# Peptides against a protein of PDB entry 5D63: the designs that were tried, part 66

Target 1, 292 residues: chain A of PDB entry 5D63
Amino acid sequence: SLRRGIYHIENAGVPSAIDLKDGSSSDGTPIVGWQFTPDTINWHQLWLAEPIPNVADTFTLCNLFSGTYMDLYNGSSEAGTAVNGWQGTAFTTNPHQLWTIKKSSDGTSYKIQNYGSKTFVDLVNGDSSDGAKIAGWTGTWDEGNPHQKWYFNRMSVSSAEAQAAIARNPHIHGTYRGYILDGEYLVLPNATFTQIWKDSGLPGSKWREQIYDCDDFAIAMKAAVGKWGADSWKANGFAIFCGVMLGVNKAGDAAHAYNFTLTKDHADIVFFEPQNGGYLNDIGYDSYMAFY

## One batch from the design tools (peptide; made by RFdiffusion4, then SolubleMPNN)

Design b2_p14_3_s4 (from b2_p14_3, 10 letters changed)
Fold by OpenDDE base, seed 2:
Structure b2_p14_3_s4 (fold): chain B 292 residues (1-292), chain A 14 residues (1-14)
Amino acid sequence: as target 1 above (292 residues)
Amino acid sequence: HMEEKFLAFLESQL
């Protein structure tokens, strides 16, 4: 089944994503097809999928930006029924906001079926224009209509996935202890991560022995990312990925504190030096402790 | 235990 996570949901037929118009939190805000830019945040196009316990393959979809939920208007089974953002909760029983999400017949894309109406989320006419209507539409699971097929591009990692990425990194000390702070993490593009770093003031911060040294920089970066997350997104139940590591050099005579994030494919970590904004595959230290 | 040692080391080096 689809894992809990944050997804960018892209139409299988045209380069259009499921977009909450203007990221508005107002009830009844249209969900529309909209263009997207690969490897960017796509602010209004991120959806937290929360699996419903004891209801197979069924989720709520919370817009990350607005904190509202994908909602089939009046739960109507009529073809062309609007799909909108609407206030809700992650574990609602409202069938207007419950979506059964399973693989389509092609085995790669998903179909999104409203739990109540049994209609499918449809990019009407496969319209690739910005603001194109997304509606509930009749269909079946086995139909090949690309208007109702969606790629779920996972933009987050679970704590377990992050842990696994760390564990396979060659720059982890044998004594490593990791501390997981959250359950699900939005992974930022490096450009965004760097911008947060810039906006934090860290580029202008002066290294000072003990009073403001590597640990201060690393923690300040994590704090900046946390604040950015809080200021940017209205949805709850996830964090922004930014780790802190403590490491020791190969000689064992120097220690360092630094940050890390995940690579684009989420399979590996990359080290980030908050003192200069550099990304490194090898920072010259082996981590004996991390929290993220 | 090892963490404590390294933390102490870190404090001494940083």
Scores: peptide ipSAE 0.022, ipTM 0.606, DockQ to the pose 0.083
Fold by OpenDDE base, seed 3:
Structure b2_p14_3_s4 (fold): chain B 292 residues (1-292), chain A 14 residues (1-14)
Amino acid sequence: as target 1 above (292 residues)
Amino acid sequence: HMEEKFLAFLESQL
């Protein structure tokens, strides 16, 4: 079953993603096929899938940028019915905004069925052009039509997955205590993480004994990421991943505060030094405390 | 325990 999370949703037949046109929050904004760049944010193409309690395999899909929801126009079962962004809530009972998402017959891609109409999200004619129509269309779960098959590329991690990634890292002290602040985290590409660091003013900040040292840099980075998240996205119910760690060196004669994020595959953590913007697999310290 | 020692260490080293 599909887990709660943020997804980039890509057509199985052509290199096109489900895009909310111009990221607009207006009711009736077209959802269209659009090209994407791998390993980038793809701002208008991120969707928070919220599972509906006690309704098997059924979700709302909230556009991360606009905060609006995927909506089948009038809930119509007619082939070619528009799929749009529309105001809504994560746990709505409106069948126009409820989507049953299950594996297709190929076992890798998913199909997205409207709960009410039983029609499927369809990239009309498999058109790979920017702005191509996405519509509700008749179909079956076992049909192999790539117009109705979608890869769900997960762009977020749960707190449990983040915890597991930390636990696998060799630079965690035996006394480690982790404190989880949120439930689901958008994981940023390093380029975006670095840009936030640059925009924070930290590259121009000077280390000063006690008054502005390692903990100040690490907290300032986390604050910058938090503000970036709040300013960038209208959807709620997720955070931006940026951890803070306290660590001690092998000799036990030095301590440090630093940041960390997740690797591209979300399986491991990478350390980030906010004093110089460096990414390191080994920062020279073993973490005894983290919050994220 | 060790956690308390590390906190005290941080107060002295950071």
Scores: peptide ipSAE 0.021, ipTM 0.582, DockQ to the pose 0.077; fails the geometry check
Fold by OpenDDE base, seed 4:
Structure b2_p14_3_s4 (fold): chain B 292 residues (1-292), chain A 14 residues (1-14)
Amino acid sequence: as target 1 above (292 residues)
Amino acid sequence: HMEEKFLAFLESQL
């Protein structure tokens, strides 16, 4: 089954993603097909899938940017019914905003069925143009029509997945204690993570003994990421991944505080030095504490 | 001073 998480939802037939037009929070804002750039934050194209308790394979889809929800207009079962952004809540009972999401017959892509109407989210005519109509359309689970098949590219990790990535890293001290602060984390591409670092003022910050040293840099980076998250996204129920670590060197005579994030495939962590903005697979320290 | 030396180490890893 599809896990709770943030997804970039891409058509199986053409290079088009499910896009909330202009990222608008207005009720009735069209959801459309739109081009995307791999390995970037596609701002209007990220959707938080929240599973509905006790309803198999059924979710709300909240647009991260607008905080509004995917909504089948009037819940109509007519082919060509508009799919729009609309105000809602994660655990709504409104069937216009409930989507059953299961694997298609190809075993890789998903189909998105409206819970009430039983119609499917359809990229009309497989149109790859920006602003192409996305609508509810008749269909079946076993049909191979790529207009109704979607790849769910996971853009987030659970706290458990993050914990597992940390645990498999070779630069973790035997005394390691991790403290999980949130449940689901949007993982940023390095370019975005670096931009937040630049915008924080940390590149111009002066290292000063004790008064503004490694721990201050590391905490300031985490605070900057937190603020960026709050300022950038209207949806709730997730955080932006940015960890803080305390580590000790191999000799045991030096300690350091630094950041870390996840690799593109979310399987591993990469260390980030907030004093210079560098990414490292080996920062020369073994972590004995982290919070993220 | 310890961090300054570490920064040099970090630069060597870039």
Scores: peptide ipSAE 0.019, ipTM 0.581, DockQ to the pose 0.038
Fold by OpenDDE base, seed 1:
Structure b2_p14_3_s4 (fold): chain B 292 residues (1-292), chain A 14 residues (1-14)
Amino acid sequence: as target 1 above (292 residues)
Amino acid sequence: HMEEKFLAFLESQL
């Protein structure tokens, strides 16, 4: 079954993603096919899938940018019915906004069926142009039509997945204590993470003994990422991944505070030095404490 | 670099 998380949803037939037009929060904003750039944030094309308790394989899909929900217009079962952004809630009972998401017959892609109408989210005519119509359309679960097949590329990790990635890292001290602050984390590309760092003013900040040293840099980076998240996205129920670690060197006579994020495949962590913006697989310290 | 203030925390974890 599909896990709760943030997804980039790409058509199986053409290089087009499910896009909320202009990221608008207005009711009735068209959801359309649009091109995307790999390894970028793709602002209007991220969707938080929230599983509905006690309803198998059924979710709401909240656009991360707008905070509105994927909505089948009037819940109509007519082929060609518009799919739009509309105000809603994560655990709504409105069948216009409930989507059953299961594997297609190819075992890799998913189909997205409206819970009420039983029609499927369809990239009309497989049109790869920007602004191409996405609509509810008749179909079956076993049909191979790529217009109704979607790859769900997970852009987030759960707290458990983050915890597991940390546990696999060789630079964790035997006394390690981790503190989980949120449940689901959008993982940023390094380019975006670096841009937040640049925009924070940290590159120009002066290290000063105790008054503005390693912990201040590390906490300032986390605060900058948190603020960026709050300012950038209207959806709730997730955080932006940016960890803080305290570490000790091998000799046990020096400590450091630093950041960390996840690698592109979400399997490992990479250390980030907020004093210089560097990414390192080995920062020279073993972490005895983290919060993220 | 060395930040001795965190070593106290490490000691408290032992």
Scores: peptide ipSAE 0.021, ipTM 0.624, DockQ to the pose 0.099

Design b2_p14_4_s1 (from b2_p14_4, 7 letters changed)
Fold by OpenDDE base, seed 3:
Structure b2_p14_4_s1 (fold): chain B 292 residues (1-292), chain A 14 residues (1-14)
Amino acid sequence: as target 1 above (292 residues)
Amino acid sequence: SIVDLFRAEYYALS
């Protein structure tokens, strides 16, 4: 079954993603097909899938940017019914905003069925143009129509997945203690992570003994990422991934504080040095403590 | 302890 998480939802037939037009929070804002750029944020095209307790394979879909929810207009079962952004809550009972999401017949893509109407989210005519209509449409779970098949590209990790990635890394001290601060984390492209670092003012900051040293740099970076998250997204229920580590060298005679993020495939961590903006697979220290 | 070491010795990039 689909896990709770943030997804970029891409059509199985054409290079088009589910897009909330202009990222608007207004009720009735059209959801449309739109082109996307791989390995970028794609601001209006990220959706938080929240599973509904005790309702199998059923979710709300919250647009990360607008904080509004995918909504089938009037819950109508008529083919061509508009799919829009609309105000809502993660655990709503409104069937207009409840979506059953399960694997399609091809075993790799998903279909998105409205819980009430039993119609499916459809890229009308498989139109690849920007602004193409997305609507509720009649269908079946076993039908092979690519207009109703969607790849769910996961853009986030759970705290458990992040913990597992850390555990696989060879630069972890035997006394390591990790402290998990949130449940789900949007993982940023390195380019975005670096831009946040630049905008924080850290590139111009100078190391000073104790008063502004490695721990201050590392905490300032985490604070900058947190503020960026709060300022960028209207949805709640997730964090932006940026970790802080304390580490000791192999000789046991030097310590350091630094940051880390996840690799593109979310399987590993990469270290980030906030004093110079560098990414490293080996920062020269083994972590004995992290919080993220 | 490692924590005590961190408080005593700080790493700087040059």
Scores: peptide ipSAE 0.030, ipTM 0.709, DockQ to the pose 0.144
Fold by OpenDDE base, seed 2:
Structure b2_p14_4_s1 (fold): chain B 292 residues (1-292), chain A 14 residues (1-14)
Amino acid sequence: as target 1 above (292 residues)
Amino acid sequence: SIVDLFRAEYYALS
C-alpha cells in the first residue's frame, strides 16, 4: 500500500503533475495539470498523503504549499466534476476529500479514486497544457487509460528510512546514538539546501573559537532549514530534512559538528559543511551522535 | 568520552 508521505504526482501519459493553481488556499481553487521541473521543489505540486486508519488504501491529500486538501466538488459522480483545493483535516470523514489510492493494472502507476463517488482523478483529455482540467471521471481499476494513471514520486522519507540511511553509512562511529525529532521529512534538492544556507547568513559568519564554532554553524543551519520550512509551507505533519552530527576523527583526538542531508534516491546521507557550504561523502569524521 | 572530547575540540574552516 501507499505509504504516508509527500508525493509529487505525475500523470502517466504526459509530463504533467497535479498542481494546485497558484498554490492558493482558497476553497474551490482548481487543481490542474501543470508542467514540472525534475529535481526541483515544484512548490504547488507536493501532496502529503495521510492514510486513514481502518479504511484500506484510503488517504487525504494535503497540498503542502496551501495546506488545503484535494476535494471532489460536491462529491459528485458526474464525469467532469471539478477537483479543487478545499479546507479540511488529515483525518476527515468527508468523502469529498477521501481518496482510495491503489496500483493500476500496470503495477507502477496509481489510480486515485474518490471514496464516495467511486470516480477517478482524471487529467481530462490527457491535456498536457498548464492549467489543464483535472476532474472526477468514471473508470475502473483495471482500465489502462493513462488519463487516470498517476506516478507517485516520493519526495519525503520517514524517520525510519532516514535512520536506515544513516545506519548504512560507513562514517558512523561504533558508539553512535541517533535522535529522531520528527516523523516525516521533505528531502530538499541540494540547490535548495544550499540556497537556504546562503540566505541564513552563515556564509558570512565568522568562526570564533568556542563562541561561534562548528556546533554553532551546524545548529544555525538546522535552524535556518526549519525556519525555511515554516515560512514556505502551510501543511503540517512533516519536517524539512536537515541533520546535525557530532563526529570524531579517526585518531580520536578531534571532534566536529556538521550537517547532513539525504541523497536524491533517499538511500544514503551526504555530509554538509555549514562553514563553507560543501557537500562531502567523507567529512573526515565518524558520527557518534546525530539529531534530525 | 567522545562527548567530553567534543567539549574541548572544534573544527575551523576559513
Scores: peptide ipSAE 0.031, ipTM 0.718, DockQ to the pose 0.140
Fold by OpenDDE base, seed 1:
Structure b2_p14_4_s1 (fold): chain B 292 residues (1-292), chain A 14 residues (1-14)
Amino acid sequence: as target 1 above (292 residues)
Amino acid sequence: SIVDLFRAEYYALS
C-alpha cells in the first residue's frame, strides 16, 4: 500500500509528471502533464498523499505549492472530465477529491482512481507536451494502458525513516538521544539545500567565540530551511528536512554543532557544515544529540 | 579554519 508522503508522480509511458499549472491556488486550475528535471525540486509537481482513515488505499492529494487538492470536476464519470486543483482539506469527505491509489498490473506503477466516479487519472493520448490534458477516464485496474499508469517517486521521509537512517550511521555516540520535531519531511536535493544556505547569509557570517559560534551557525541553517519551507509551500502537514546535531570528538575533549540531511536514496544521513557549506560523510564528531 | 567550541563540560551537561 502507498505510504503517506510527498510524491513526484510521473507517467509510466512518457517523461511527463502531474503538474498543477502555474502552481495556482485558484479553484479549477488545470492539472496537466509537464516535463520535469531529475534531481530538482519540480515546484508545481509535488503532491502530499494523505491516507483516509478506514478507507482502504484512498487518499487526498494536496499540491505542495498551491495547497489545493486534486479534484475531479463535478465528480463526473464521463471520459475526458477535467482534473483540477481545488480548495479542500486533507480528510475531506468530498468524493471529488478522494483517490484510490493501488499498484497497476505491472507491479511497479500505480493507477489513480477517483473514489466516487471510479474513473482513472489519464494523461490524454499519452501526450508528452507541456500542458497536456489530464482527465478522468474509464478504465480498469488490470489493463496495461500507460496513459493511466503512474510512478510514485517518494520525495519525503517519515520521522521513523529518518530515525532509521540516523541509527545506521557509524558516527553516533553511545549516549545519543534524538528528538523528532515533525512527522513527514521533504528531502531537498543538495543543490537546493546549498542554495538556502547561500541565501541565508551564513557564507558571509563571521565566527565569534561563544556569541556566534558553531551552535549559532547550525541553528541559523535550521531556521533558514524552516523559513524557506514556510515561504515556499502552501500545503501543511510536512516539514523540510534539516537536522541539528551536537557531537563529541573521539578524544572526548571537544564538541561541535552541525547540520545533517539525507542522501538521495534516503537511506543514510550526510553531515553538513554550516560554517563552510560542506557535505561530509565524516565530520569528525559522534553525535550525542539531534533534533530534526 | 572551522572552529568547534563546545567544551567537554558542555557534552557532560547534555
Scores: peptide ipSAE 0.044, ipTM 0.766, DockQ to the pose 0.119; fails the geometry check
Fold by OpenDDE base, seed 4:
Order: sequence, then C-alpha cells, then structure tokens
Structure b2_p14_4_s1 (fold): chain B 292 residues (1-292), chain A 14 residues (1-14)
Amino acid sequence: as target 1 above (292 residues)
Amino acid sequence: SIVDLFRAEYYALS
C-alpha cells in the first residue's frame, strides 16, 4: 500500500505532473497537468498523502504549497468533473476529498479513485500542455489507459527511513544516540539546500573560537532550514530534513558539529559542512549524537 | 570529556 508521505505525482503517459495552478489556496483552484523539472522542488506539484484510518488504501491529498486539498467538484461522478484545490482537513470525512490510491494493472503506476464517485483522476486526452485539464473520469482499476495512471515519486522520508539511512553509514560512533524530532521529512535537492545555506548568511559568517564555531554554524543551518520550511509551505504534518551531528575524530582528540541530509535516492546520508557549504561522504568524524 | 574535545576543536577551511 502507498505510504504516508509527500509525492510528486507524474502521469504515466506524458511528462506532466499534477499541479495546483499558481499554488493558489483559493477554493476551486484548478488542478492541472504541468511540466516539471527533475531534481527541483516543483513547488506547486507536491502532495502530502495522509492515509485515512480504517479505510483501506484511502487518502487525502494536501497540496504542500497551498495547504488545500485535492477535491472532486461536488463529488460528481460525471466524466469531466473538475478536480480542484479546496480547503479541508487531513482526516476529513468529505468524500469529495477522499482518494483511493492503488496500483494499476501495470504494477508500477497508481490510479487515483475518488472514494465517493468511484471515478478516477484523469489527465484529459493525455494532454501534455501546461494547464491541461485534470478531471474525474469513468474507468476501472484494471484499465490500461495512461490518462489515469500516475507514478508516485516519493519526495519525503519517514523518521524510520532516516534512522535506517544513518544506521547504514560507516561514520557513526559506537556510542551514537539519535534524537528524532519529526515523523515525515521533505528531502530537498542539494541545490535547494545550498540556496537556503546561502540565504542564511552563513557563507559570510566568521568562525570565532567558541563564540561562533562549528556548533553554532550547524545549528544555524538547521534553524535556517526550519524557517525556510515554515515560510515556504502552508501544509502541516511534515518537516524539512536537515540534521545536526556531533562527531569525534578517529584519534579521539577532536570533535566537530556539522549537518547532514539524505542522498537523492534517500538510502544514504551525506554530510554537509555549514562553514563552507560542502557536501562530503566522509567529514572526518564519527557521529556520537544527532538530532533531526 | 566530550566537552573538553569541543573546547579544543577548531576547523580551518581548505
């Protein structure tokens, strides 16, 4: 079954993603097909899938940017019914905003069925143009129509997944203790992570003995990422991944504080040096503590 | 102690 998480939802037939037009939070804002750029944030095209307890394979889909929810207009079962952003809540009982999401017959893509109407999210005519209509449309689970098949590219990790990635890393001290601060984390592309770093002012910050040294840099970076998240997204229920580590060198005579994030495939961590903005597979220290 | 290590630590940019 589909896991709770943040997804970029891409059509199986054409290179279009499910996009909330202009990222608007207004009720009735069209959800449309739109081009996307790999390895970027794709601001209006991220959706938090929240599973509904005790309703199999059924979710709300919250647009990360607007904080509004995917909504089938009036819950109509008529083919061509608009799919829009609309105010809602994660655990709503409104069937207009409940979506059953299961694998299609091809075993790789998903279909998105409205819980009430039993119609499917459809990229009308498979139109690849920006602003193409997305609507509820009749269909079946086993139909092969790519207009109704979607790849769910997971853009987030659970705390457990992050924990596992850390555990696999060879630069973890035997005394390591990790402290998990949130449950689900949007993982940023390095370019975005770096931009936050640049905007924080850290590139121009001066290292000063104890008063502003490694721990200050590392914590400042995490704070900057947190603020960026709060300022950028209206949805709740997730955090932006940015970890802080304390580490000790092999000789045991020096310590360092630094950041870390996840690799593109989310399987590993990569260390980030907030004093210079560098990404490293080996920062020269073994972590004995992390919080993220 | 860990605190002692941090008191002594420094980082120079390459």
Scores: peptide ipSAE 0.029, ipTM 0.702, DockQ to the pose 0.095

Design b2_p14_4_s2 (from b2_p14_4, 7 letters changed)
Fold by OpenDDE base, seed 5:
Structure b2_p14_4_s2 (fold): chain B 292 residues (1-292), chain A 14 residues (1-14)
Amino acid sequence: as target 1 above (292 residues)
Amino acid sequence: SIEDQFRQEYYSLR
């Protein structure tokens, strides 16, 4: 079954993603097909899938940017019915905003069926152009029509997944204690992470003994990412991944505070030095404490 | 934890 998380939803037939037009929060904003750029945020194309308790394989889909929800207009079962952004709540009972999401017959892609109408989210005519119509359309679960098949590219990790990634890293001290702050984390591309770092003013910040040293840099980065998240996204129920670590060197005579994020495949962590903006697989310290 | 506090005091952060 599909896990709770943030997804980039890409058509199985053409290089087009499900896009909330202009990221608008207005009721009735069209959801359309739109091109995307790999390894970027794709601002209007991220969807938080929230599973509905006691309703198998059924979710709401909240647009991260707008905070509105995927909505089948009037819940109509007519082919060609508009799919729009509309105000809602994560655990709504409104069948216009409830989507059953299960694997397609190919075992890799998913189909998105409206819970009420039983029609499917359809990239009309497989149109790859920006702004192409996405609509509810008749279909069946076993059909191979790529217009109704979607790849769910996971853009977030659970706290458990993050914990597992940390546990796999060789630069963790035997006394390591981790503290989880949230449940689900959007993982940023390094380019975005770096841009937040730049915008924070940290590149121009001066290291000063004790008064503004490694811990201040690391915490400032964490704060900057948090603020960026709050300012950038209207959806709730997730955080932006940015960890803080305290580590000790091999000699045991020096300690350091630094940041870390997850690699693109979410399987590993990479260390980030907020004093110079560098990404490192080995920062020269073994972490004995982290919060993220 | 007490252990964490000890480590933080023992290992000077720079």
Scores: peptide ipSAE 0.048, ipTM 0.659, DockQ to the pose 0.235
Fold by OpenDDE base, seed 1:
Structure b2_p14_4_s2 (fold): chain B 292 residues (1-292), chain A 14 residues (1-14)
Amino acid sequence: as target 1 above (292 residues)
Amino acid sequence: SIEDQFRQEYYSLR
């Protein structure tokens, strides 16, 4: 079953993703096929899938950028019915905004069925052009039509997954205590993470004994990421991943504060030094505390 | 220095 999370949703037939046109929050904004760039944010193409309690395999899909929800216009079962962004809530009872998402017959891609109409999200004619129509269309779960098959590329991790990634890292002290602040985290590409760091002013900040030292740099980076998240996305119910760690060196006579994020495959953590913007697999310290 | 002895003191108090 599909997990709660943030997804980039890509067509199985052509290199096109589900895109909310211009990221607009206006009711009735078209959802369209659009090109994407791998390993980038793809701003208008991220969707938070929120599972509906006690309704099997059924979700709302909130556009991260606009904060609006995928909506089948008037809930119509007619082929060609527009799929748009529309105001809503994560746990709505409006069947226009409820989507049953299950594996297709190929076992890799998913199909997205409107809960009410039982029609499927369809990239009309498999059109790979930017702005191609996405509509509700008749279909069945077992059909092989790639117009209605979608890869769900997960762009986020749960707190449990993050915790697991930390736990398997070799640079964790025996006294480690972790504190989880949120439930779901958008994981940024390093390029984006670095850009936030640059924009924060930290590259030009001066280390000063105690008054602005390692902990200040690390916390400032986390604050910068938090603000970036708040300023960039209108959807709620998720955070941007950026951790803070305290660590002790092997000799036990020095400690350091630093950041960390997750690797591209979300399986491991990578350390980030906010004083110089470096990514390291080994920062020279074993973490005894983290919050993220 | 990137290292901070204050953090070590905190660690030692745990």
Scores: peptide ipSAE 0.032, ipTM 0.700, DockQ to the pose 0.113
Fold by OpenDDE base, seed 2:
Structure b2_p14_4_s2 (fold): chain B 292 residues (1-292), chain A 14 residues (1-14)
Amino acid sequence: as target 1 above (292 residues)
Amino acid sequence: SIEDQFRQEYYSLR
């Protein structure tokens, strides 16, 4: 079954993603097919899937940028019915905004069925052009039509997944204590992470004994990421991944504060030195404390 | 604990 998380949703037939046009929060904003760039944020194409309690395989889909929800216009079962962004809530009872999402017959892609109408999200005619119509369309779960098959590429991690990634890293001290601050985290590409670092002013900040040293740099980076998240996205219920660690060196006679993020595949962590913007697999310290 | 020990020491970039 599909897990709660943030997804980039890509058509199985053509290189097109489900896009909220212009990222607009207006009711009735078209959801369309649009090209995407791999390994980038793709701002208008991220969707938070929230599972509905006690309704099997059924979700709301919140656009991360606009904070609005995928909505089948008037809940109509007619083929060609528009799919739009519309105001809503994560646990709505409005069947226009409830989507049953299960594996297709190919076992890798998903189909997205409106809970009420039983029609499927369809890239009309498999059109790969920017702005192509996405609509509700008749179908069945076992059909092989790629117009109605979608890959759900997960762009976030749960706190448990982050915890697991930390736990398998070799640079964790035996006394390690981790503190989880949120439940779901958007994982940024390094390029975006670095840009936030640059924009924070940290590259020009001067290390000063005690008054502005490693802990200040590490906290400032986390604060910058938090601010970026708040300023960039209208959806709630997730955070931007940026951890803070305290570590001790192998000799046990020095400590350091630094940041960390997750690798592209979300399986491992990579350390980030906020004093110079460097990414390292080994920062020279074993973490005895983290919060993220 | 190691945490207790180092909380009272200087943190620095090495």
Scores: peptide ipSAE 0.045, ipTM 0.674, DockQ to the pose 0.169
Fold by OpenDDE base, seed 4:
Structure b2_p14_4_s2 (fold): chain B 292 residues (1-292), chain A 14 residues (1-14)
Amino acid sequence: as target 1 above (292 residues)
Amino acid sequence: SIEDQFRQEYYSLR
């Protein structure tokens, strides 16, 4: 079953993703096929899938950028019915915005069926061009038409997954206590994470004993990421991953505050030194406390 | 405590 999370949704047949055109929040904004760049943020192409309680395999899909929801126009079962962004809520009962998402017959891709109409999200004609029509279309769960098959590339982690990644890291102190601040986290590519760091002013910040030292840098980075999240996305119900750690060195004679994020595969953490913008697998400290 | 140690045995990059 598809888990709650943020997904980049890519067509199984051509290198095209489900895109909310211009990221517009206007009702009726077309959802279209659009090219994407792997391992980048793909701003208009991220969707928060919220599972509907007690309705098997059924979700709303909120565009992360616009805060609007994938909507089958008038809930029509006609082939070629427009799929648009439309205002909504995560747990709506509006069948125009309810999508049953299950594995296709190939076992790797998914099909997206409108709950009400029972039609499927279709990249019309498999058109790989930017702006290609995405529509509701007749289909079945078992057919192999790639126009209706989609890879759900998960771009977020749950707090539990983050916790597990931390637990696997060898640089955790025996006294470690972690504090989870949110439930679901968009994991940024390092390039984006670094850009936030740059834009925060931290690269030009002067280290000053006690008054602006490692803890200040680490907290400033987290604050910058938080602000970036708030300023960048209109959807709610998720956070941007950026952790803060306090650690002690092996000798036990020094401690440090630093950041961390998740690796691209979300399986591990990588340490980030906000004083110089470096990513490290070993920062030289074992964490005894983290919050993220 | 380790937290106390952090305050007493502080390290930061220059």
Scores: peptide ipSAE 0.041, ipTM 0.679, DockQ to the pose 0.150

